Peptides against a protein of PDB entry 6MBK. Designs and how they scored, part 46

Target 1, 240 residues: chain A of PDB entry 6MBK
Amino acid sequence: GFEMVNFKEEGFGLRATRDIKAEELFLWVPRKLLMTVESAKNSVLGPLYSQDRILQAMGNIALAFHLLCERASPNSFWQPYIQTLPSEYDTPLYFEEDEVRYLQSTQAIHDVFSQYKNTARQYAYFYKVIQTHPHANKLPLKDSFTYEDYRWAVSSVMTRQNQIPTEDGSRVTLALIPLWDMCNHTNGLITTGYNLEDDRCECVALQDFRAGEQIYIFYGTRSNAEFVIHSGFFFDNNSH

## One batch from the design tools (peptide; aimed at target 1 V154 Y219)

Design b2_p18_6_s4 (made by RFdiffusion4, then SolubleMPNN; from b2_p18_6, 6 letters changed)
Fold by OpenDDE base, seed 1:
Structure b2_p18_6_s4 (fold): chain B 240 residues (1-240), chain A 18 residues (1-18)
Amino acid sequence: as target 1 above (240 residues)
Amino acid sequence: IDEFAYNFIPREIPVLPP
């Protein structure tokens, strides 16, 4: 009922191939297709994860490294997804000096500086870990771990990470949701949930979409400043 | 660990009722 399309202004998105009615379940993604902290633990990153307290404590960093490892793996199951990700983002980590100066007039500036500082420190820490830790030797990024790589991965996770239940529903974990996160954002109501019985993310249509129309979803209520910091974009219809 | 913490708020995907 949909296809991936590269739209001129919005980049990659989903386009309806048939009429989709409001509240119709048009998209679902089973857990096995998600990039999660658990899939990171089960990957080549697993041995390092088991011995690094920061990877264990910060699931978003675990996802970032998972993303980098899979990107560096030609036979990765997630290559088709990774290839759809932007090569650059409009997040603060990519801001030019003039853009940062512009933000000095906003309440977001302290968060931006914190993000820069923390990301730089994380990179320095993990660069050393990757160079010295025995379990890092098998990582496909061993000899190709640059700040640009880390910046990209962190920004990818920052803009796309989701909190979902564990398989048994007893806890929460972090996940990237392929295909689903290709939908561009619009104002509205949250129409995505996790079906524990079928162990999948389910998305119902926010509105009627005609064949040939782009499918939009609502990723949540945030201020424009929060979107800039966490999602890297503004939405004109976001009154919050 | 606090030194490396950053305020990235993930989206919360609600659990659907059974």
Scores: peptide ipSAE 0.506, ipTM 0.822, DockQ to the pose 0.901
OpenDDE base, seeds 2, 3, 4, 5: peptide ipSAE 0.491, 0.494, 0.501, 0.491; ipTM 0.828, 0.830, 0.828, 0.827; seeds 3, 4, 5 fail the geometry check

Design b2_p18_7 (made by RFdiffusion4)
Pose (drawn by RFdiffusion4):
Structure b2_p18_7 (pose): chain A 240 residues (1-240), chain P 18 residues (1-18)
Amino acid sequence: as target 1 above (240 residues)
Amino acid sequence: SPKQRGSGGPLSSHHFPF
């Protein structure tokens, strides 16, 4: 019912190949396909996850390393997902100095500075951990772990991650949701939820989509400062 | 030219800074 298309404004997204009515359940993704903090713990990253306090406290960082480890694993279950991810992003981590300079004197620039400093600190910290700590000597990253790798991983996570209930429903966790995460954003209401009975992520149409029209979802009631810093885009006419 | 967008976390209550 949909195909991948490279749109000028939003980059790649989903386009309808048939008419899709509003409120139609048109997209579902089972839990098995998701990359989660739990799958990160049970992966080759597990030995380091159990020893490193930072990875235990920061699921978003855990997901970034999970993404990097699987990217460096030729036989990863998630290789189809990783190979279709973008190679670059428009998060401020990618901005030139003069591009950030336009933000001087604004409320938003402090968070740009924090993002930069946090990412650089994390890279330097984990570079040392991977190169020296025994619990990381079997990681794929010991051979090569560049700043560009880390920038890409944290950018992939921050522009795509989601909260979902745990498999039991009593907790929440962070996850990457393949296929569905290729939908771009428009104004509207959240129409994506997690179905605990079928154990899958389900998305109903936000609005009518005719064949040939791009399929959009509503990402959330975020500000443009949040969209730029964490999602890497500015949304014209953001009603929130 | 702009880069491809992510899903921006619709199932999240807010953004989780790194």

Design b2_p18_7_s1 (made by RFdiffusion4, then SolubleMPNN; from b2_p18_7, 7 letters changed)
Fold by OpenDDE base, seed 5:
Structure b2_p18_7_s1 (fold): chain B 240 residues (1-240), chain A 18 residues (1-18)
Amino acid sequence: as target 1 above (240 residues)
Amino acid sequence: APKSRGSGGPLSDRPIPV
């Protein structure tokens, strides 16, 4: 098996409690344990979601609000997961003035400024929605919705969102994958897929891990962080 | 380091109709 460990440099990660072989299915997460756009619709957010066009159009924002609502709910099933999330992120939304100044010499500054402006605009919009919309009255965040809350939720989703199939496999949706997203990154191949027959995310070992070793996975390139639903595990048995 | 698993694109790439 594996255990959750707080590693000094990497933060929370998974450590092997036994030897795990390469390609061994060591971790799976059933759909019912995922934070999805569907679970957001089925939550206290559901009535607001059904009436807000932005929540409907932007599954990542729906996940951000779902995360905030669950964080504000003491009895949330996802509390143990939420407590493992970083309080701050090394994302552009957390850059200090000196970091932004350093980036002013780069083309990345335009993307950073766009992200800031868009996030601020979204916050201002949803602040008004939460204050004025009748269905927002039941949200646990109604009286405590700060920019810092929104920044955190957006950054959490941005760093951890995955594409998974819908239950019928006809479309893709967005999900946060508890426990699995505790694995830290290493270079390699994508070793995570979705098994529709068992309705679960599945992760196989990238390499042999010994008991006591940290279990790493490859997150993919930023462009490929999509669950390649169609490719399955390309277990390229490139035993070459 | 924060686990950059998400599409590292700014949440902004979809035009918010606002």
Scores: peptide ipSAE 0.053, ipTM 0.698, DockQ to the pose 0.133
OpenDDE base, seeds 1, 2, 3, 4: peptide ipSAE 0.027, 0.043, 0.043, 0.028; ipTM 0.674, 0.694, 0.705, 0.635; seeds 1, 3, 4 fail the geometry check

Design b2_p18_7_s2 (made by RFdiffusion4, then SolubleMPNN; from b2_p18_7, 8 letters changed)
Fold by OpenDDE base, seed 1:
Structure b2_p18_7_s2 (fold): chain B 240 residues (1-240), chain A 18 residues (1-18)
Amino acid sequence: as target 1 above (240 residues)
Amino acid sequence: MKKTTGSGGPLSDRPIPF
């Protein structure tokens, strides 16, 4: 029903290959295809994760390292997804000096400086961990872990992380949702949820899309991380 | 979901606090 396309102005997005109706379930992504904290724990990163307090406490950092490990792995299942990610982001970590100078007159400058400071500290910490920790020797990034790598991974996670339920539905965890997160944004209503019965992320069409049209979704006013759980698809159309 | 932070939007969805 859709294909990945590089749109000139918007970058990668999804294009309808057939007519899609409003509210049609056109896209679903099973848990097993997601990059999650759990998949990070079950990857080559797992041994290090089990011994590093920061990876355990910070699911977003675990995802960032998972993303880096998979990117450095030619045979990674997620290579097709990773190759579609931007090489650079409009996040504060990529701001030029002039952009930072512009923000000096705003309250946002404190958040920018916090991100720089935090990311630099994390990089320095994990650089040391990767150099010294026995379980880091198996990581494909062992000999190639730069600040640029970490900045990219952090920015990728910051912009794409979602909260999903755990398999038992008892808690929330963090996930990157391949293919789905390639949809570009438009104004509207949240049309993405998590189906626990089928253990998948589900996206219904915001509107009618014709064959050949770009498929847009609404990211809402919340962070991406809040969407999947808090967008209860109450289709109130149980008017019975 | 790609949140591209345009020059005037939220700087990031969830900063890493460390």
Scores: peptide ipSAE 0.038, ipTM 0.641, DockQ to the pose 0.130
OpenDDE base, seeds 2, 3, 4, 5: peptide ipSAE 0.133, 0.033, 0.144, 0.034; ipTM 0.725, 0.646, 0.723, 0.615; seeds 2, 4 fail the geometry check

Design b2_p18_7_s3 (made by RFdiffusion4, then SolubleMPNN; from b2_p18_7, 8 letters changed)
Fold by OpenDDE base, seed 5:
Structure b2_p18_7_s3 (fold): chain B 240 residues (1-240), chain A 18 residues (1-18)
Amino acid sequence: as target 1 above (240 residues)
Amino acid sequence: MKKSRGSGGPLSDRPVPV
């Protein structure tokens, strides 16, 4: 149905290999393929997670550390996914001095500086944890944990995190959704939900796509974290 | 279009319980 392609301006995306109709279920990703807070708990990070209150309270940070641990693990199942991630982002954490200077005249500067300060504080905290905590000794990042690593992981999670239901559907958790998150953005409606019966993320086509066309999805105007929750509500309304 | 999916840094809005 689709293939991964490196597009000149957009980076990696998905291209249709056949005609896909609007509303056709063309892509699904089972829970077992997702990077989740639960997969972080079940990884080499699990012992540290069980003892660190910040990792427990902040699922996005847990995902950032999970991403770093898996990146540092040559045999990680997620290596093919991690290799598709950008090395740098257009997030505030990557703004150059001139971009920050331009924003100084705007209200956004306070949010940018807040993000910088918070990220730096988190890095300093976790640097100390990684250096001193007994359960950190087994982490593949133990001897190589830079601010650049942390900035990258945080930015990766920030730009790609989604809310999904827990396995029992009782709560929401955070996930990175490999393959699906390669779709580039276009204007439209949310077309991705979570199917609890089949325990998978499901994406239906926003429009007709012809063979050879890039497949786009709408990321929503709201944060990606709300995407799956909002999509679940829309899927329930579209199935009636 | 870069996948700027995140609104302004969700890491900034939650006080680090540090």
Scores: peptide ipSAE 0.027, ipTM 0.665, DockQ to the pose 0.116
OpenDDE base, seeds 1, 2, 3, 4: peptide ipSAE 0.021, 0.027, 0.028, 0.021; ipTM 0.633, 0.666, 0.665, 0.645; seeds 2, 3 fail the geometry check

Design b2_p18_7_s4 (made by RFdiffusion4, then SolubleMPNN; from b2_p18_7, 8 letters changed)
Fold by OpenDDE base, seed 4:
Structure b2_p18_7_s4 (fold): chain B 240 residues (1-240), chain A 18 residues (1-18)
Amino acid sequence: as target 1 above (240 residues)
Amino acid sequence: MKKTTGSGGPLSDKPIPF
């Protein structure tokens, strides 16, 4: 129904290989394919996670480290996904000096500086943890944990993290959703939910897409950093 | 690819707090 395509300006996106109708379930991603806090706990990171209060408290950092560990693992299941991620981002952590100077006249500068400070502090903390913690010895990134690595992982998670239900549906957890997160944004309604019965993320088409058209989704009014996936979407036909 | 807000717009990215 769709294929991954590298669009010149938008990077990777999804293109329809056939006509897709509005509200058609064209894409689903089972939990087992997601990079989650739970998959991080079950990975080589698990022993460290079990002993580090920050990894435990901050699922987004757990995802960042999970992403780094998997990136550093040639045989990682997620290598094909990780290779689709940008090498750099338009996040504040990648701003050039002139961009930061421009923002100095704006209220956004405080958030930029906060992000820089927080990320730098986190990096310094985890650099020490990776160097000194016994459970870090098995991490594939142990000898190659740079600020650039951490900046990249943080930015990847910041731009792509989603809230999904836990397996029992009792809580929310954080996930990166391979393939689905390749969809570029358009205005509309949220068309992605989580089906707990089938334990998968489900995306229905926002509109009719013809064969050869790029498939867009609405990211919602959310920050680029967080998407809440709900169980069950009834799209009222907003005739817009 | 999920777009990020460029330098000319409001920051929509959620900082990782510490």
Scores: peptide ipSAE 0.046, ipTM 0.611, DockQ to the pose 0.128
OpenDDE base, seeds 1, 2, 3, 5: peptide ipSAE 0.029, 0.027, 0.029, 0.022; ipTM 0.630, 0.633, 0.662, 0.618; seeds 1, 2 fail the geometry check

Design b2_p18_8 (made by RFdiffusion4)
Pose (drawn by RFdiffusion4):
Structure b2_p18_8 (pose): chain A 240 residues (1-240), chain P 18 residues (1-18)
Amino acid sequence: as target 1 above (240 residues)
Amino acid sequence: SKEYDFWIERDFTPFTFP
């Protein structure tokens, strides 16, 4: 019912190949396909996850390393997902100095500075950990772990991650949801939820989509400062 | 409209470092 298309404004997204009515359940993704903090713990990253206090406390950092480890694993279950991810992003981590200079004197620039400093600190910290700690000597990253790798990973997580209930429903965790996460954003209401009975992510149409029209979802009631810093885009006419 | 006990939106939790 849909195809991948490279749109000028939003980059790649989903386009309807048939008419899709509003409220139609048109997209579902089972849990098995998701990359989660739990799958990160049970992966080759597990030995380091058990020893490193930062990875235990920060599931979003855990997902970034999970993404890098699987990217460096030729036989990863998630290779189809990793190979279709973008190679670059428009998060401020990618901005030139003069591009960030336009933000001087604004409310938003402090968070740009924090993002930069946090990412650089994390890279330097984990570079040392991977190169020296025995619990990381079997990681794929020991051979090569560049700043570009880390910038890409944290940018992939921050622009795509989601909260979902745990498999039991009593807790929440962070996850990457393949296929569905290729939908771009428009104004509207959240129409994506997690179905604990079928154990899958389900998305109903936000509005009517005719064949040939791009399929959009509503990402959330975020400000443009949040969209730029964490999702790497500015949304014109953001009602929130 | 379809109902869920849990709704999914994009999570914008900042990456922090101590």

Design b2_p18_8_s1 (made by RFdiffusion4, then SolubleMPNN; from b2_p18_8, 10 letters changed)
Fold by OpenDDE base, seed 1:
Structure b2_p18_8_s1 (fold): chain B 240 residues (1-240), chain A 18 residues (1-18)
Amino acid sequence: as target 1 above (240 residues)
Amino acid sequence: MRTWKHLISLDFTPVTFP
């Protein structure tokens, strides 16, 4: 029903290959295809994860390292997805000096500096961990872990992380949702949820799309991480 | 491509550094 296309102005997106009706379930992504904190724990990163308190406490950092490990692995299942990710982002970590100077007139400058400082500290910490920790020896990134790599991974996770339920539905975890996150943004309502019965992320069409049209979704006014919880789709169905 | 301008606020604040 859709194909991945590189649009000139918007980058990669999804294009309808047939007519799709509003509210039609056109896209679903099973849990097994997601990059999650759990998949990170089950990967080559698992032994290090089990011994590093920061990785355990910060699922977003675990996802960032999961991305880096999988990117450095030629046979990674997620290579096709990783290759679709931007090489650079319009996030504060990529701001040039002139952009930062422009922001000095805004209240956002403190948050930008905090983000830079925190990211730099995290990089320095994990650089040391990767060089010294026994379980880091098997990581494919051991000999190639630059600040640019970490900046990219952090920015990728920052812009694409989502909250999804655990398999038992008792808690939330963080996930990157391949294919779905290729949809570009339009104004509207959140049309994505998680189906626990089928253990998959589900997206219904925001509007009618004709064959050949780009498929857009609404990311919400909040961060991507909050889309499932705030759409009410998850909680309202369990309360009735 | 998901570029969220507002994602500036996602704190990758370290919980604890040794």
Scores: peptide ipSAE 0.034, ipTM 0.665, DockQ to the pose 0.076
OpenDDE base, seeds 2, 3, 4, 5: peptide ipSAE 0.029, 0.029, 0.035, 0.025; ipTM 0.652, 0.652, 0.685, 0.646; seeds 2, 3, 4 fail the geometry check

Design b2_p18_8_s2 (made by RFdiffusion4, then SolubleMPNN; from b2_p18_8, 9 letters changed)
Fold by OpenDDE base, seed 5:
Structure b2_p18_8_s2 (fold): chain B 240 residues (1-240), chain A 18 residues (1-18)
Amino acid sequence: as target 1 above (240 residues)
Amino acid sequence: SRQWSHLISLDFTPITFP
């Protein structure tokens, strides 16, 4: 019902291959295809995760390292997904000097500097961990872990992380949702939820789409996308 | 593709040197 297309102005997106009606379930992604904190824990990163308090406490960092490990693994199941991710981002961690100077006139500068500082500290910490921790020896990134790598992974997670329920539905965890996160943004309602019965993310069409049209979704707020844990779909009419 | 910006608010990392 859809295909990945590189749109000249918008970059990668999804295009309908058939007519899709509003509220039609056109896209679903089973848990097994998601990059989650749990999949990170079950990967080559697992032994290190089990011994590092920061990885355990900060699921977003765990996802960042999961991305890096999988990117460095030629046989990773997620290679096709990772290859669709931007190589660079238009986020504060990638701002040039002139952009930072512009921000100096705004209240955002403090937050940007804090982000830089925190990211740098995290990198320094994990660089040492990767170099010295016994369980880091098996990581494919052991001999190649740069700030640029970490910046990319952090930015990827910041822009794409979502909250989904755990398998038992008792808690929330963080996930990257392949294919779904390729949809570009439009104004509207959140039309994505998690179906616990089928253990999958589900997306219904925001509107009618004709064959050949780009499929758009509403991202909601620029924070972590939150999906309804038990009720399937959440329609957030965040009309500003 | 998604291009949001999210600030990391949690800082549990010790100050270390590379």
Scores: peptide ipSAE 0.035, ipTM 0.690, DockQ to the pose 0.051
OpenDDE base, seeds 1, 2, 3, 4: peptide ipSAE 0.031, 0.032, 0.030, 0.032; ipTM 0.674, 0.682, 0.667, 0.673; seeds 1, 2, 4 fail the geometry check

Design b2_p18_8_s3 (made by RFdiffusion4, then SolubleMPNN; from b2_p18_8, 11 letters changed)
Fold by OpenDDE base, seed 2:
Structure b2_p18_8_s3 (fold): chain B 240 residues (1-240), chain A 18 residues (1-18)
Amino acid sequence: as target 1 above (240 residues)
Amino acid sequence: MRQWSHLISLDTTPITFP
């Protein structure tokens, strides 16, 4: 019912190939296709994860390294997904000097500087870990781990991470959701949830879409609030 | 593509386990 299209200004997005009605389930992604903290633990990163406090404490960083490892792996299952990700982002870590100067008049500047410092410190730490830790020897990052790589991965996760339930539904974990996250944003209500019975992410149409129209979803006010946990679909205002 | 900036806190205290 949809196809991937490279739109002129919006980059990759999804276009309807048929008429889709509002509230119609048009897109679903099984857990096995997601990049999650669990899949990171089960990957080549697993041994290092088990011995690194920061990776264990910060699932978003675990996802970032998962992305980097998979990107560096030619035969990775997620190569098709990773190739759809932007090479650069319009986020603070990519701001030019003039953009930073513009923000100096706002309170956002403190968050930007904090993010810069934290990201740099994280990189420095993990650079050393990758170079010295025994369990890092098999990572496809040992000889090619730059700040640019880390900046990209962190930015990718920050812009695309979602909270989903664990397989047993008892806890929440972090996930990147391939294909689904290709949908560009519009104002509206969250129409994405997790179906534990079928163990998949599900997205219903925000509105009617005609064949040939771009399919938009509402990201919400925060990326971690985009996904409805344990209760199906909530068509509520998720403004925080 | 999704490009909304989600600012999060990052703990930079470096501790690894043998």
Scores: peptide ipSAE 0.024, ipTM 0.652, DockQ to the pose 0.051
OpenDDE base, seeds 1, 3, 4, 5: peptide ipSAE 0.025, 0.020, 0.025, 0.021; ipTM 0.594, 0.629, 0.654, 0.639; seeds 1, 3, 4 fail the geometry check

Design b2_p18_8_s4 (made by RFdiffusion4, then SolubleMPNN; from b2_p18_8, 8 letters changed)
Fold by OpenDDE base, seed 4:
Structure b2_p18_8_s4 (fold): chain B 240 residues (1-240), chain A 18 residues (1-18)
Amino acid sequence: as target 1 above (240 residues)
Amino acid sequence: MRQWKHLIERDFTPITFP
């Protein structure tokens, strides 16, 4: 019902291969295909995760490291997904000096600086962990953990992380949702949820899409400022 | 619109150190 396409201005997105009706369940992603905190714990990262307080406390960082470990693993199940991720982002961590200067007159500058500071501190911390912790020796990124790698991973997570229920539905956890996160944003209503009975993420069409049209979803209520800070883009038709 | 117990939206929360 859809295919991945590289759109000239929007990058990768999903295109309908047939007519899709509004509210039609056109996309679902089983839990086993998700990159989650749980899959991170069950990966080569697991031993380190079990010993590092920050990884345990911050699921988003756990996802970032999971992403890096899997990227560095040629046989990773998620290689096809990882290869679809942008190599760089238009998010604050990638801003050029002129872009930062442009924001100096705005309130956003504080958030930008906060991201820089936090990311740098995190990298410094984990660089030391990777160099010194016994359980880090098995990580495929052991000898290839640069700030650029970390910046990329955290940017990927910040732009693509989602809250999903745990398997028992008792709590929420974080996940990257392959294929689904290829949908670009439009204004509307949330059309994605988690079906615990079938243990899958489900997405229904926000509107009718004709064959050949790009399939958009609504990411959630965000201001343009939040989109810039967190996703690196402005949405002209944003109602907020 | 389909009703789910758990809605999924993109989480743009910055990664902050504790």
Scores: peptide ipSAE 0.268, ipTM 0.830, DockQ to the pose 0.897
OpenDDE base, seeds 1, 2, 3, 5: peptide ipSAE 0.023, 0.193, 0.233, 0.257; ipTM 0.572, 0.789, 0.819, 0.832

## One batch from the design tools (peptide; aimed at target 1 I177 C201)

Design b2_p19_3 (made by RFdiffusion4)
Pose (drawn by RFdiffusion4):
Structure b2_p19_3 (pose): chain A 240 residues (1-240), chain P 19 residues (1-19)
Amino acid sequence: as target 1 above (240 residues)
Amino acid sequence: SPFEKWFEENHRVPIMRFY
């Protein structure tokens, strides 16, 4: 019912190959396909996760390393997903100095500074941990772990991650949701939820989509400052 | 709205993008 298309404005997204009515359940993704903090714990990253206090406290950082470890693993279950991810992003981590300079004197620039400093600190910290701590000597990252790798990973997580209930429903966790996460954003209401019975992510159409029209979802009621800093885009006519 | 009702009637947990 859909195909991947490289749109000028949003980059790659989903386009309808048939008419899709509003409220139609047109997209579902079972839990097995998701990359989660739990799958990160049970992966080759597990030995380091158990020893490093930062990875235990910061699931988003745990997902970034899970993404890097699997990317460096030729036989990873998630290789189809990793190979279709973007190689670059428009998060402020990628901006030139003069591009950030336009934000001087604004409310938003402080968070740009924090993002930069946090990412650099994290890279330097984990570079040292990976190169020296025994619990990381079997990681794929020992051979090569560049700043570009880390910038890509945290950018991949921040622009795509989601909260979902745990498999039991009593807690929440962070996850990457393949296929569905290729939908771009438009104004509207959240139409994506987690079905605990079928144990899958489900998405109903936000609006009618004719064949040939791009399929959009509503990401959330976020400001443009949040969209730029964490999602890497500015949304014209953001009603929120 | 229809979507709120769809969430309530089907006991779906909204998926939130985390920042």

Design b2_p19_3_s2 (made by RFdiffusion4, then SolubleMPNN; from b2_p19_3, 12 letters changed)
Fold by OpenDDE base, seed 2:
Structure b2_p19_3_s2 (fold): chain B 240 residues (1-240), chain A 19 residues (1-19)
Amino acid sequence: as target 1 above (240 residues)
Amino acid sequence: SSFEQYFKDNKLVPVRHAL
């Protein structure tokens, strides 16, 4: 019902190969295909995760390291997904000096500085952990962990992480959702949910799509400022 | 509707925020 396409202006996206009706379940992704905090715990990162309080407390950082470990693993199951991720982002962590100067007149500057400071602190902390902790010795990133790596990983997570239920539905966890997150953004309603009975993410069409049209989803209600800060893009037609 | 209720109870929540 859809295919992956590299659109010139929007990058990778999904295009309908047939007519899709509004509210039609056209895409689902089983839990086993997701990159989650749980999959991070079950990976080569697991031993370190079990010993580091920051990884345990901050699921987004756990996902970031999960991405880095899997990216550094040639035989990773998620290599095809990781290859679809941008190599760089339009998030504040990638802003040039002139872009930061432009934001100095806005309230967003405080959030930008906070991101810089927090990311730098986290990198410094984990660089030391990776160099000194016994459970870090077998990580594929042991000899190659740069700020650029960390910046990329946290930006990937920041722009793509989602809250989903745990397998037993007792609490929530964080997940990256391959294939699904290739859909580019439009205004509308969230039309993706988690089906615990089938243990999968389910996405229904926001509107009718004709064969050949790009399929868009709604990433959530955000102001344009929030999109810049947290999602790395500006949506001109955002009503908020 | 059942559809609306489903998404009310089971909607996926994108988490786009700074670290």
Scores: peptide ipSAE 0.115, ipTM 0.694, DockQ to the pose 0.314
OpenDDE base, seeds 1, 3, 4, 5: peptide ipSAE 0.070, 0.028, 0.024, 0.029; ipTM 0.669, 0.525, 0.591, 0.560

